# Ledger of designs, part 39: peptides against a protein of PDB entry 3PBP

Target 1, 203 residues: chain A of PDB entry 3PBP
Amino acid sequence: LNEKDLNLILNKSLVMYESLDSTTDVIVKRNVIKQLQFVSKLHENWNSRFGKVDIQKEYRLAKVQGPFTINPFPGELYDYTATNIATILIDNGQNEIVCVSFDDGSLILLFKDLEMSMSWDVDNYVYNNSLVLIERVKLQREIKSLITLPEQLGKLYVISDNIIQQVNFMSWASTLSKCINESDLNPLAGLKFESKLEDIATI
Target 2, 203 residues: chain A of PDB entry 3PBP as posed
Amino acid sequence: LNEKDLNLILNKSLVMYESLDSTTDVIVKRNVIKQLQFVSKLHENWNSRFGKVDIQKEYRLAKVQGPFTINPFPGELYDYTATNIATILIDNGQNEIVCVSFDDGSLILLFKDLEMSMSWDVDNYVYNNSLVLIERVKLQREIKSLITLPEQLGKLYVISDNIIQQVNFMSWASTLSKSINESDLNPLAGLKFESKLEDIATI

## One batch from the design tools (peptide; aimed at target 1 I134 L176)

Design b2_p18_8_s2 (made by RFdiffusion4, then SolubleMPNN; from b2_p18_8, 9 letters changed)
Fold by OpenDDE base, seed 3:
Structure b2_p18_8_s2 (fold): chain B 203 residues (1-203), chain A 18 residues (1-18)
Amino acid sequence: as target 1 above (203 residues)
Amino acid sequence: MEELVKKAVQNKIDSLNG
């Protein structure tokens, strides 16, 4: 992990923190805060070793919109608790993948087949959120934070206690994007929904 | 799962074209 990468992660973490509001689930809020704290600590440690990097810090409180329906929901996750939620852009056309982490160390990658309405009002809940399960990734780690960078399509950064990992799903997301943009499902035939996992840095 | 994904993508396409 180089200085630029760390700065990028920190900036992204700050942006994610800013996206939290008073309506955000308490667990999600805690996780985002923990992520920010963790990344900040990493940045401080890195700066102490390699020099200071300037990061602009902004804070926001936002609520994750829900409830949502996942189809199919993995039966193994029924007894586990969601810990983090992230949305990752896969193209410039506003197609997105939703990622949810669980306390068993699992990630689920979900496709939004319908547009989710955003409500910033605590009293105004969106109930018609349909999500389709694409992939389950078992990391077997305590997931502290999920980070996305707007300039990095189809990439998710997962922060645990000892490692930062990148989940790259552009191998299949690019095909999804193409299908949507061209209104053609044929490219989905035989497509494997397997993300690439890479270790970015040890903490 | 593949069929569900296809259906979801189709739904998205229909939504965008509608």
Scores: peptide ipSAE 0.565, ipTM 0.933, DockQ to the pose 0.297
OpenDDE base, seeds 1, 2, 4, 5: peptide ipSAE 0.561, 0.563, 0.563, 0.561; ipTM 0.932, 0.936, 0.932, 0.932

Design b2_p18_8_s3 (made by RFdiffusion4, then SolubleMPNN; from b2_p18_8, 10 letters changed)
Fold by OpenDDE base, seed 1:
Structure b2_p18_8_s3 (fold): chain B 203 residues (1-203), chain A 18 residues (1-18)
Amino acid sequence: as target 1 above (203 residues)
Amino acid sequence: MEQQIINAVQNKINSLNG
């Protein structure tokens, strides 16, 4: 995710939040609020590091269909702050993994399946999961930055205070990419979503 | 978790073929 993408997500989350009313299901309301909190924290962290991003409030008078949410979101991470976000390409196409780091030293690897749809029909509120949790990697380190290299598919470099670590998730991402590109889900059966963590260099 | 991932991939496939 780049700044533009984050802004878009934030805007969508805000629109969803604004669409909440007294008749909204409690679970939906909770999920939207949690999502907004999450994205807001990401945005704040982003702004602190990269400068103020003007969120153009596109007030579209359209009701957002379904909450933009991460599902499942680890409950323990609600108490922590997102510190970094990165997008890692897994093929030469459009397939990517979103990675978010937290101040507890966790990384979550996310798959974007759907974007929120805008509906003018108030009655057609459909819950849409936008991000799916694939893996949580617990590093138990203060994560300073996330680095990706365009030529290195499915690899994330995590910079902490004293070490650079490589997270390699091509063990499952290659299969994931293949499934998408070939429109075949069969190879996902029994696939272990476990990334390889390797120490690259001491800082 | 696995089923959720499978569903997500299916959704992605549908979005690309749609």
Scores: peptide ipSAE 0.606, ipTM 0.941, DockQ to the pose 0.428
OpenDDE base, seeds 2, 3, 4, 5: peptide ipSAE 0.595, 0.601, 0.595, 0.603; ipTM 0.943, 0.943, 0.943, 0.940

Design b2_p18_8_s4 (made by RFdiffusion4, then SolubleMPNN; from b2_p18_8, 9 letters changed)
Fold by OpenDDE base, seed 1:
Structure b2_p18_8_s4 (fold): chain B 203 residues (1-203), chain A 18 residues (1-18)
Amino acid sequence: as target 1 above (203 residues)
Amino acid sequence: MEQQIIQAVQNKIKALNG
């Protein structure tokens, strides 16, 4: 995720929130609110680290109506603060994994499907999960930074207080990339989305 | 979770091929 993407997500979340009314299902309301809270926290964190950006309210109506959501919602993470965001390339194309760290020491790995719905119609809601939770990695460490190297696909370096750890998710990301590039979903069946964690160096 | 991932990948494929 870059700043632009985060802004866009926030805008979408705001639009969705604004679309809520008294007739909206309670579950839907809750989900939208949770999403908004989550995205807002991400945005605030981003702004604090990289500078403030103004979010322009842009309304784009997409053919497919529905909220931009992270699915499944990591409910427990709503109580925590996002600390870092990184984007990791999984191939030489446009496929990437978004990683967010939290102050509970967890990492979430997210897949962006690029299907961003800007319209909300409660009566004709189509689930458009823009971000999908692939894996949660609990490090139970204070994560100081996330580092990616462009030449190292599917690898994330997590810097904590005393150690650098590598998260390698090519075990599943290679398959994911292949599926996308070949337009074949079959290899995803039975795939284990478990990253390899390795200690790289002490600091 | 798996189904959601599959759906996301499907969406991505659709987006790329559309």
Scores: peptide ipSAE 0.555, ipTM 0.932, DockQ to the pose 0.402
OpenDDE base, seeds 2, 3, 4, 5: peptide ipSAE 0.548, 0.550, 0.548, 0.548; ipTM 0.935, 0.932, 0.935, 0.930

## One batch from the design tools (peptide; aimed at target 1 V15 E115)

Design b2_p19_3 (made by RFdiffusion4)
Pose (drawn by RFdiffusion4):
Structure b2_p19_3 (pose): chain A 203 residues (1-203), chain P 19 residues (1-19)
Amino acid sequence: as target 2 above (203 residues)
Amino acid sequence: LMDVINEAVKNKIDFTKKL
């Protein structure tokens, strides 16, 4: 955990602690407070020279959150099954797109709009477990796998049956991160959220 | 779809602005 990232989760934790009011669900309030306490403890034991911190076994047992809401979910896909999931980096600030494969050779590019709180005990804990659909890409080929190279932002390799295709969504993803970082929604107006699809090779 | 995207991006911007 480098210094930049350590401070990022600390500040996110502080924003949420302040975001607490009385209507806030008791279970959620508990987790947000626990998250702040935990992230603060990490900050106290963080070894700057190695950029690492030890984590006791107690804090590693966490229960799953979900299911995430996928909004708006495409109606056709209720007849199909999700195959793979991938994570693609948009910029240098941990901003990412979640990609999901389906039986129909389709791809949904998702964005997480709400900040999650950490949770350890709460069963079936859902809260800000929210994803939003940005785009759907139908390759009409059997998608065997998804691959990413850390060196290339906003690009995803999709291995179909005899083709390796590259879905390139930096056309709109670059603008998306700018607005997130500049807190300006205007550039989004009019932007067509279409990814550049490209055949890389025959396999 | 664009309404949902705008609302979702706005939510992320609102949160990030507090950082």

Design b2_p19_3_s1 (made by RFdiffusion4, then SolubleMPNN; from b2_p19_3, 13 letters changed)
Fold by OpenDDE base, seed 4:
Structure b2_p19_3_s1 (fold): chain B 203 residues (1-203), chain A 19 residues (1-19)
Amino acid sequence: as target 1 above (203 residues)
Amino acid sequence: MEKIRFEAFGKKMEFNSKL
């Protein structure tokens, strides 16, 4: 975490707080407020020289977020079990793709279009818990693991029994990143969400 | 609605498949 990332999380937490209204669920209000309080305290106490912040015990007890939904969910995957998950950055901001593998050898690429607060106090926190399906990549192999390299934006390495494959989604992820950063979705019109699959190494 | 639970990097994520 650097100062830029902290400022981004603070701004996101402020926007989430400002989106709260009289109709917003009390659990959502509590989680968003607690997140804003946490991030604000982190920002105020941010020592760039040491990168050390004292985190109060109450904020160390975060809960698991979710369950999440996938929309649309691929009908062909209802009978299959998901095996791996990875998150890949698509830019030097914090735009990320969630990658999920299935035991049929499918990989789905998911985007979180809505910001979600941490779950602080409750289990099964489900506000803004939808993920958008961008692409399904059929590898037709048993996927053992997913590897990401922090220096390699928009790239996922898929390890199978005898091969390492690269899934490169920068063909569309660069446009998606631009659309998010500019708040303009027009460049997504007619964009093909087709990732490049390449064999990297035989194992 | 099947709950798909993932464990990645010591984090558990639960996904609901919408039936």
Scores: peptide ipSAE 0.026, ipTM 0.487, DockQ to the pose 0.036
OpenDDE base, seeds 1, 2, 3, 5: peptide ipSAE 0.019, 0.014, 0.009, 0.007; ipTM 0.500, 0.429, 0.387, 0.379

Design b2_p19_3_s2 (made by RFdiffusion4, then SolubleMPNN; from b2_p19_3, 12 letters changed)
Fold by OpenDDE base, seed 1:
Order: structure tokens, then sequence, then C-alpha cells
Structure b2_p19_3_s2 (fold): chain B 203 residues (1-203), chain A 19 residues (1-19)
């Protein structure tokens, strides 16, 4: 965590706070407010020289949200179990693709369309927990592990019994990144969400 | 699927525009 990251988290938390209205659930309001309070205090107490912050004990109760929903969920996967999850950066602006593997050898590439707060002092907090299906890749292999390399944007390495495969989705993710960063969806018109599979190594 | 994707990206862009 650096100052840039902290500022981004703060700004996100502010935007989330500003999105609260009279129709927002009380639990959601509470979580968003607590997150903003935490991040604000974090920002205030940020020691740039040491990259350290004093965190008050009251905020240590924060939990990651879950469960998530996938929209649309592929009906064929209802009978299968998710085995691995990975997050892959597609740019330097913290745009990410979430990948989930299933025991049928499927990979689903997902986009998080909604911003989330942490769960603060509430058990089972769930809000904005949706993921949007972009692509399903059928590997027809038992997926043992998903590996990402921070220096390799839009690339996922899938480890199966005998093969390491690369899933490269930069064919569409580069356009997606551009669209997000430029606030223009026009380049997505007619874009195919088809990842490239490549065998990297035999194990 | 395409419409859902576009909507999702639209939401993300909208959020980002407020940052």
Amino acid sequence: as target 1 above (203 residues)
Amino acid sequence: MEETILEAFGKKMEFNSKL
C-alpha cells in the first residue's frame, strides 16, 4: 500500500458514501460510513516515510464480503463446484478480471461492475456482490491451480496435471481497459470476448 | 450477454468518472 493506492481507496470510499440516499439499506449505510471513517483515519495517520499507519482496534473487525453472485451464471455449471479463483490485472489502473475455475475444467472470466465496501461489524454483510460473466473457457482438464504474474497483464496461467496453459484475454481486455479509462464504450462494439489459449509447458 | 457486459462496463465507467 502506497499513497496512491490509499488515495484511490479513499476516493472510492467517498464516491460510495456520496451514493448513499434515503433508499439505501441501513446496513449498507453503516458499512459504507464505517469504511469511509476507517480509510479517512488511515489517510490522516499515514506515515509516508515508513509506509505505515496506526490502525485503531475498532476497525480490526472488518471482513471481506461474500458470497458473490455471477450474472449470468452458466446453467451447465450448476452441477459443478468452483475450485480456484484468481484476479488478473488488465492495466495499471487497477482494472481487474476475476477468474473462477470449476471442476468440469471450465474457466469463467468475470468483471466486477459494482464497487464494494468491506463488511464492518456486521455478520454476513452482502452488498454489490455481483460479478458479470464475460467469457467461459472450457479447458476440459482438471484445474489444479491458477497463477498470475503481476508483470503480465491479462494473462492467466492454468496448471493442470500435465500442462501449463496460458489464457490470454488481452484481445478484449485491452479494449475494455481503454473503454473504462476513456469513459467510452464505442470500442466494445463488435468486440469478441474470446481468449487465446496456449500451451506453455508440459509437466 | 453482450448487453449485460456493456451495462457492467458502463457502471464501472460511471463510478470511475466520479473519482
Scores: peptide ipSAE 0.308, ipTM 0.836, DockQ to the pose 0.847
OpenDDE base, seeds 2, 3, 4, 5: peptide ipSAE 0.305, 0.307, 0.307, 0.308; ipTM 0.835, 0.837, 0.836, 0.836

Design b2_p19_3_s4 (made by RFdiffusion4, then SolubleMPNN; from b2_p19_3, 12 letters changed)
Fold by OpenDDE base, seed 2:
Structure b2_p19_3_s4 (fold): chain B 203 residues (1-203), chain A 19 residues (1-19)
Amino acid sequence: as target 1 above (203 residues)
Amino acid sequence: MEEIILEAFGKKMEFNSKL
């Protein structure tokens, strides 16, 4: 975590807080408020020279949300088990694609459309846990691992059997990033969500 | 493009415009 990342988390937490209204669930309100309080204090106490902050014990009890919902869920994957997960940056603005592998050798590329807070007060906190299916890639191999390199935007390395394959989705993710950053969805018209699969190395 | 994808991107875009 660096100062830039911390500022982004703070801004996200502020936007989430400002989105609260009279119709928002009380549990959601509590979690979003606690998220903002934590991040604000984190920002206030950030030591940029050492990249550290003192975190009070009470805030260390926060949990990650789960489970997630995938929409639409591929019917063919209903009886299969998820094996690996990875998150891949598509730009320097912290837009990401989530990838999940399955034991049939499928990869699904997913988009997180909603921001989430941590779970602070309650067990089994679930809010804004939707993921949208963009693409399914069928490798027809047993997927052992998913690897990402932070310097390589929109690239996923898949280790299966004795081969490393690269999934490159920048063909569409660059346009997606542009649309999000410029607040214009028009460039998505006619865009195909088809990733490039390439063999990189034999192990 | 499926409507669900467009709606998802729209929501993200709207959120990011407030940052």
Scores: peptide ipSAE 0.368, ipTM 0.870, DockQ to the pose 0.821
OpenDDE base, seeds 1, 3, 4, 5: peptide ipSAE 0.364, 0.357, 0.359, 0.366; ipTM 0.869, 0.867, 0.868, 0.870

Design b2_p19_4 (made by RFdiffusion4)
Pose (drawn by RFdiffusion4):
Structure b2_p19_4 (pose): chain A 203 residues (1-203), chain P 19 residues (1-19)
Amino acid sequence: as target 2 above (203 residues)
Amino acid sequence: SLQDIITTAVKNKIDNLNS
């Protein structure tokens, strides 16, 4: 955990602690407070020279959160099954797109709009487990796998049956991160959220 | 519309980052 990232989760933790009011669900309040306490303890034991911190076994037992809401979910896909999931980096600030494969050779590019709180005990804990559809890409080929190269932002390799295709969504993803970082929604107006699809090779 | 949903989602992300 480098210094930049350590401070990022600390500040996110502080924003949420302040975001607490009385209507806030008791279970959620507990987790937000626990998150702040935990992230603070990490900050106290962080070894700056190695950029690492030890984590006790107690804090590693966590229960799953979900299911995430996928809004708006495409109606056609209720007849199909999800195949793969990938994560694609948009910028240098941990901003990412979640990608999911389906039986129909389709791809949904998703964005997480709500900040999640950490949770350890709570069963079936859902809260800000929210994803939003940005785009859908139908390759009409059998998608065997999804691959990413850390060196290339906003690009995803999709291995179909005899083709390796590259879905390139930096056309809109670059603007998306700018507005997130500049807190300005206007550049999104009019942007067509269409990814450049490209055949890389025959396999 | 889809555009409105996307804009709202980005707004929500910004609001969550900055209270």

Design b2_p19_4_s1 (made by RFdiffusion4, then SolubleMPNN; from b2_p19_4, 8 letters changed)
Fold by OpenDDE base, seed 4:
Structure b2_p19_4_s1 (fold): chain B 203 residues (1-203), chain A 19 residues (1-19)
Amino acid sequence: as target 1 above (203 residues)
Amino acid sequence: SLEDIVINAVGNKIKALNG
């Protein structure tokens, strides 16, 4: 088993979990949950062994190079280090939310207001990519991994030492997507940017 | 407000997509 295989198994397990409903056989449901728990534990152990991808260096390099600004950046997070990053699709188009985790257990959900030109070429027009803070979710736990599934819009799976949690932000992201696609900002008025946090499985 | 900042950002995105 390599990291890629483990991720694949984890993704499959998550898909299976989401397929469960009230009509699902109790034995099947139990087996799926147990499998998810097991795979999640393996994934955690794997990440611990191979070390945290020091996203800080890349983020610092990106910040030093000026391509990414987060506005507003929560003052409390200046003392903490980013640990994970994920991009979550919110529609079948090109609209995405960026999530960054920190070592204090916080997640920040960010919106790209400008198209990020991933030109790694220092000589190419470094488009100043501005990321706008939408929401801060405080999990207050060590975040080991962020997992996304392309078929699950607006859902982020957060793996920590003892639990896998789902962050669902479609409560506001669906409206956001609609506003962008229809070029109408009116539905954003009074919208609450509060994600739903759900415990999926204990590890 | 944070809401205003988000609205402005979405507005900018819309402009960018339509431009």
Scores: peptide ipSAE 0.496, ipTM 0.927, DockQ to the pose 0.263
OpenDDE base, seeds 1, 2, 3, 5: peptide ipSAE 0.493, 0.486, 0.491, 0.487; ipTM 0.924, 0.923, 0.926, 0.922

Design b2_p19_4_s2 (made by RFdiffusion4, then SolubleMPNN; from b2_p19_4, 9 letters changed)
Fold by OpenDDE base, seed 5:
Structure b2_p19_4_s2 (fold): chain B 203 residues (1-203), chain A 19 residues (1-19)
Amino acid sequence: as target 1 above (203 residues)
Amino acid sequence: SLEDIVIEAVGRKIKALNG
């Protein structure tokens, strides 16, 4: 097994878990949960054995390329280091939210607002993408991995040492998507950017 | 494009709401 295969198995297990409902046989439920727990443990062990994915490598996998500026950057995170990055689809039109994790256990959810900045320093220029801070979620856990599933809009799975958690931000992302697609900003008024956090499985 | 203009405006609005 390589890392890619392991991720695929993990993703498949998560999809299977989400397919469970009240009509699902109890034995099937137990088996799916056990499988998910097992695969999650393997994933954590894998990351520990081969090292955490370098944030720079994760940037390559994300649609967001190159250096970026977060506006505003949370002052409390100035002394902390980014550990993971993920891009989450919020609709079928390929609108996306960017998520960055930090070593203090925080997640920040970011919106790409297409603002571009170019800085000139000592015969070099740096092109920065602009990201707007939407929400900070404090998990207070060591975040090992961020998982997204293309078929699950507005959902992020966070893997820590002993638990898998789901961050669901469709409560506000659906409105955001609507605003973009309909070119109407009015629905943003009064919108609360508060994601839902749910424990999915223990590891 | 219109989409780009809207996205930029959305970004500004989010900043305003969170500020």
Scores: peptide ipSAE 0.415, ipTM 0.908, DockQ to the pose 0.085
OpenDDE base, seeds 1, 2, 3, 4: peptide ipSAE 0.413, 0.412, 0.415, 0.405; ipTM 0.907, 0.907, 0.907, 0.901

Design b2_p19_4_s3 (made by RFdiffusion4, then SolubleMPNN; from b2_p19_4, 10 letters changed)
Fold by OpenDDE base, seed 1:
Structure b2_p19_4_s3 (fold): chain B 203 residues (1-203), chain A 19 residues (1-19)
Amino acid sequence: as target 1 above (203 residues)
Amino acid sequence: SLEDNVINAVGNKIKARNG
């Protein structure tokens, strides 16, 4: 995710939120609110680190589709604040994994599967998951920074107080990349989405 | 399951790419 994408997500979330009324199903309402809260936290974090960006209210009229969601969203993360975000390339074909860190010391690895829908209708709710949870990695450390190196596919460096750790998810990302590029889902069957965590250096 | 979700997501990506 980049700044532009995050802004778009936030705008969409706001639109969805604004569409809520007293007749909206309780579950739908809750989900939208939770999503908005999450995205807002991400945006705030982004602004704090990279400068404040004004969100332009661009409402694109598109076919009515479901809301942008992270599926499944770990409920426990609603109580925590996103601290860092990074995008990690897994191949040279623009396939990427989104990583978000939280102040509980966890990382979530996300896959972007669909473009966000800018239209939401409560009466015609179609699930439009834009981000899918692949893996949650609990480090139980204060994560200060996430670093990626363009030449190192599927690797994320996590900087904590006294250590740099490498998260290597090529064990599954290579297969994922292959599946996308070859338009074949079969290799994903039985694949374990478990990243390798390794201590790299003390700091 | 998480695995099923990922598979579905990849499927969606493939469809989007090829569509």
Scores: peptide ipSAE 0.574, ipTM 0.937, DockQ to the pose 0.438
OpenDDE base, seeds 2, 3, 4, 5: peptide ipSAE 0.562, 0.570, 0.564, 0.569; ipTM 0.940, 0.937, 0.939, 0.936

Design b2_p19_4_s4 (made by RFdiffusion4, then SolubleMPNN; from b2_p19_4, 8 letters changed)
Fold by OpenDDE base, seed 1:
Structure b2_p19_4_s4 (fold): chain B 203 residues (1-203), chain A 19 residues (1-19)
Amino acid sequence: as target 1 above (203 residues)
Amino acid sequence: SLEDIVINAVQNKINALNG
C-alpha cells in the first residue's frame, strides 16, 4: 500500500458508508463502519507521518458489492490507532505483504487478495475481503517507524525507542509466493504463519 | 481456520492474475 492506494481504499470505504441506509443489514452496517474507522485511522497516521495531503475525494454513486475489509480483524485493535504502514515485497513478481503497526505495539501482516467489487446489492451481498490477516506480531513496544529494504525480500525492520528488530516472514512468504506464481495451493497446507523476530541493533 | 482463509485469499489472487 502506498498513499495512492490508501486514498483509493478510503474513497471506496466512504462510498460504501454513504450507501448505508435504514434497510441495510446490521451486520453489513457494522462491518462497513469498522472498515471505515480502520481506514480512517490509517489515513490519519499517513498524513501525520508524511504531511497532510488532501485526498482526492471521488464519490461515485455506484453499487458497492462488498466492503473493503480485513478478515479476520482482531477486535482488540479497533480500540487502537494505526501508527505506521509498510509494503514489503516477497518476490520480484509484485507480490507484497502489507504491514500495519498499532499503538499497542502490534504488527499485523496483511495479504491483498482482491480489489473491492463495486456492485452493491443488498439482496445479494457478497462479502469480499480485500485484505487478509495472516499474522499478528505483538511487540509490546512503541513502534516509531517501519523500514523495508528493496533488496531484502520478506523482511521488515521495526524501529522502537532503543532497538531495531527484524521481522522475517520468508518462512511462510516464500511458500506463498511460490503458490501464487505456480498457481498451486497445495504447499499452503499445514504452513505455519509465524515470523521470525530478531534483535538487530540497539539505538 | 486461518489456513483456510489464507488459502482462499491466495486462490483469489491467482484467479485475479490468471483471469
Scores: peptide ipSAE 0.488, ipTM 0.923, DockQ to the pose 0.431
OpenDDE base, seeds 2, 3, 4, 5: peptide ipSAE 0.486, 0.484, 0.486, 0.481; ipTM 0.925, 0.922, 0.925, 0.921

Design b2_p19_5 (made by RFdiffusion4)
Pose (drawn by RFdiffusion4):
Structure b2_p19_5 (pose): chain A 203 residues (1-203), chain P 19 residues (1-19)
Amino acid sequence: as target 2 above (203 residues)
Amino acid sequence: HMDIIWDAVKKRVEFVSKL
């Protein structure tokens, strides 16, 4: 955990602690407070020279959150099954797109709009477990796998049956991160959220 | 659909702006 990232989760934790009011669900309030306490303890034991911190076994037992809401979910896909999931970096600030494969050779590019809180005990804990559809890409080929190279932002390799295709969504993803970082929604107006699809090779 | 994207990004922007 480098210094930049350590401070990022601390500040996110502080924003949420302040975001607490009385209507806030009791279970959620507990987790937000726990998250702040935990992130603070990490900050206290963080070894700056190694950029690392030890984590006791107690804090590593966590229960799953979900299911995430996928909004708006495409109606056709109710007849199909999800195959793979990938994560693609948009910028240098941990901003990412979640990619999911389906039986119909389709791809949904998703964005997480709500900040999650950490949770350890709560069963079936859902809260800000929210994803939003940005785009859908139908390759009409059997998608065997998804691959990413850390060196290339906003690009995803999709291995179909005899083709390796590259879905390139930096056309809109670059603007998306700018508005997130500049807190200005206007550049999004009019942007067509269409990814450049490209055949890389025959396999 | 565009309104949903707009609102979703708006929520993320509001959160990130407090950092």

Design b2_p19_5_s1 (made by RFdiffusion4, then SolubleMPNN; from b2_p19_5, 9 letters changed)
Fold by OpenDDE base, seed 1:
Structure b2_p19_5_s1 (fold): chain B 203 residues (1-203), chain A 19 residues (1-19)
Amino acid sequence: as target 1 above (203 residues)
Amino acid sequence: MEEIILNAVKKKMDFYSKL
């Protein structure tokens, strides 16, 4: 975590706070407020010289959200179990793809359409927990693990059946990133969401 | 699927425009 990252988290937390209205659930309101309070305090206490923050013990109770929903969920996968999850950066910002593997050898590539806060107030906090299905890749192999390399944008390495395969989705993810960053949807028109699968190594 | 993706990206864009 650096100062730039902290500022981004603060701004995101502020935007989430500003989105609260009379229709927002009380639990959501409380949670978003606590998020903002925490991040604001972090920002206040940030020591740039050491890259450290004094965090009060009360804020250590925060948890990640879950479970998530996937839309649309492939009907064929209802009978299968999710086995691995990975998050892959697609740019130098905060745009990422979530990948989930299943025991049928499927990969689903997912996009977060909504910003989420941490869970601060209650157990089992769930709000804005949707993921959008972009692509399903069928490997027809037992997926043992998913590996990502921070220096390799839009690439996922899949280990299965003594083979390492690369899933490269930059064919569409570069356009997706561009659309988000430039606030222009036009480049998405007619875009094919088809990843490239390549064998990298036999193990 | 395409429309869903477009809507998802739009939501993300709208959020980022407020940052």
Scores: peptide ipSAE 0.513, ipTM 0.924, DockQ to the pose 0.898
OpenDDE base, seeds 2, 3, 4, 5: peptide ipSAE 0.509, 0.510, 0.512, 0.512; ipTM 0.923, 0.925, 0.923, 0.923

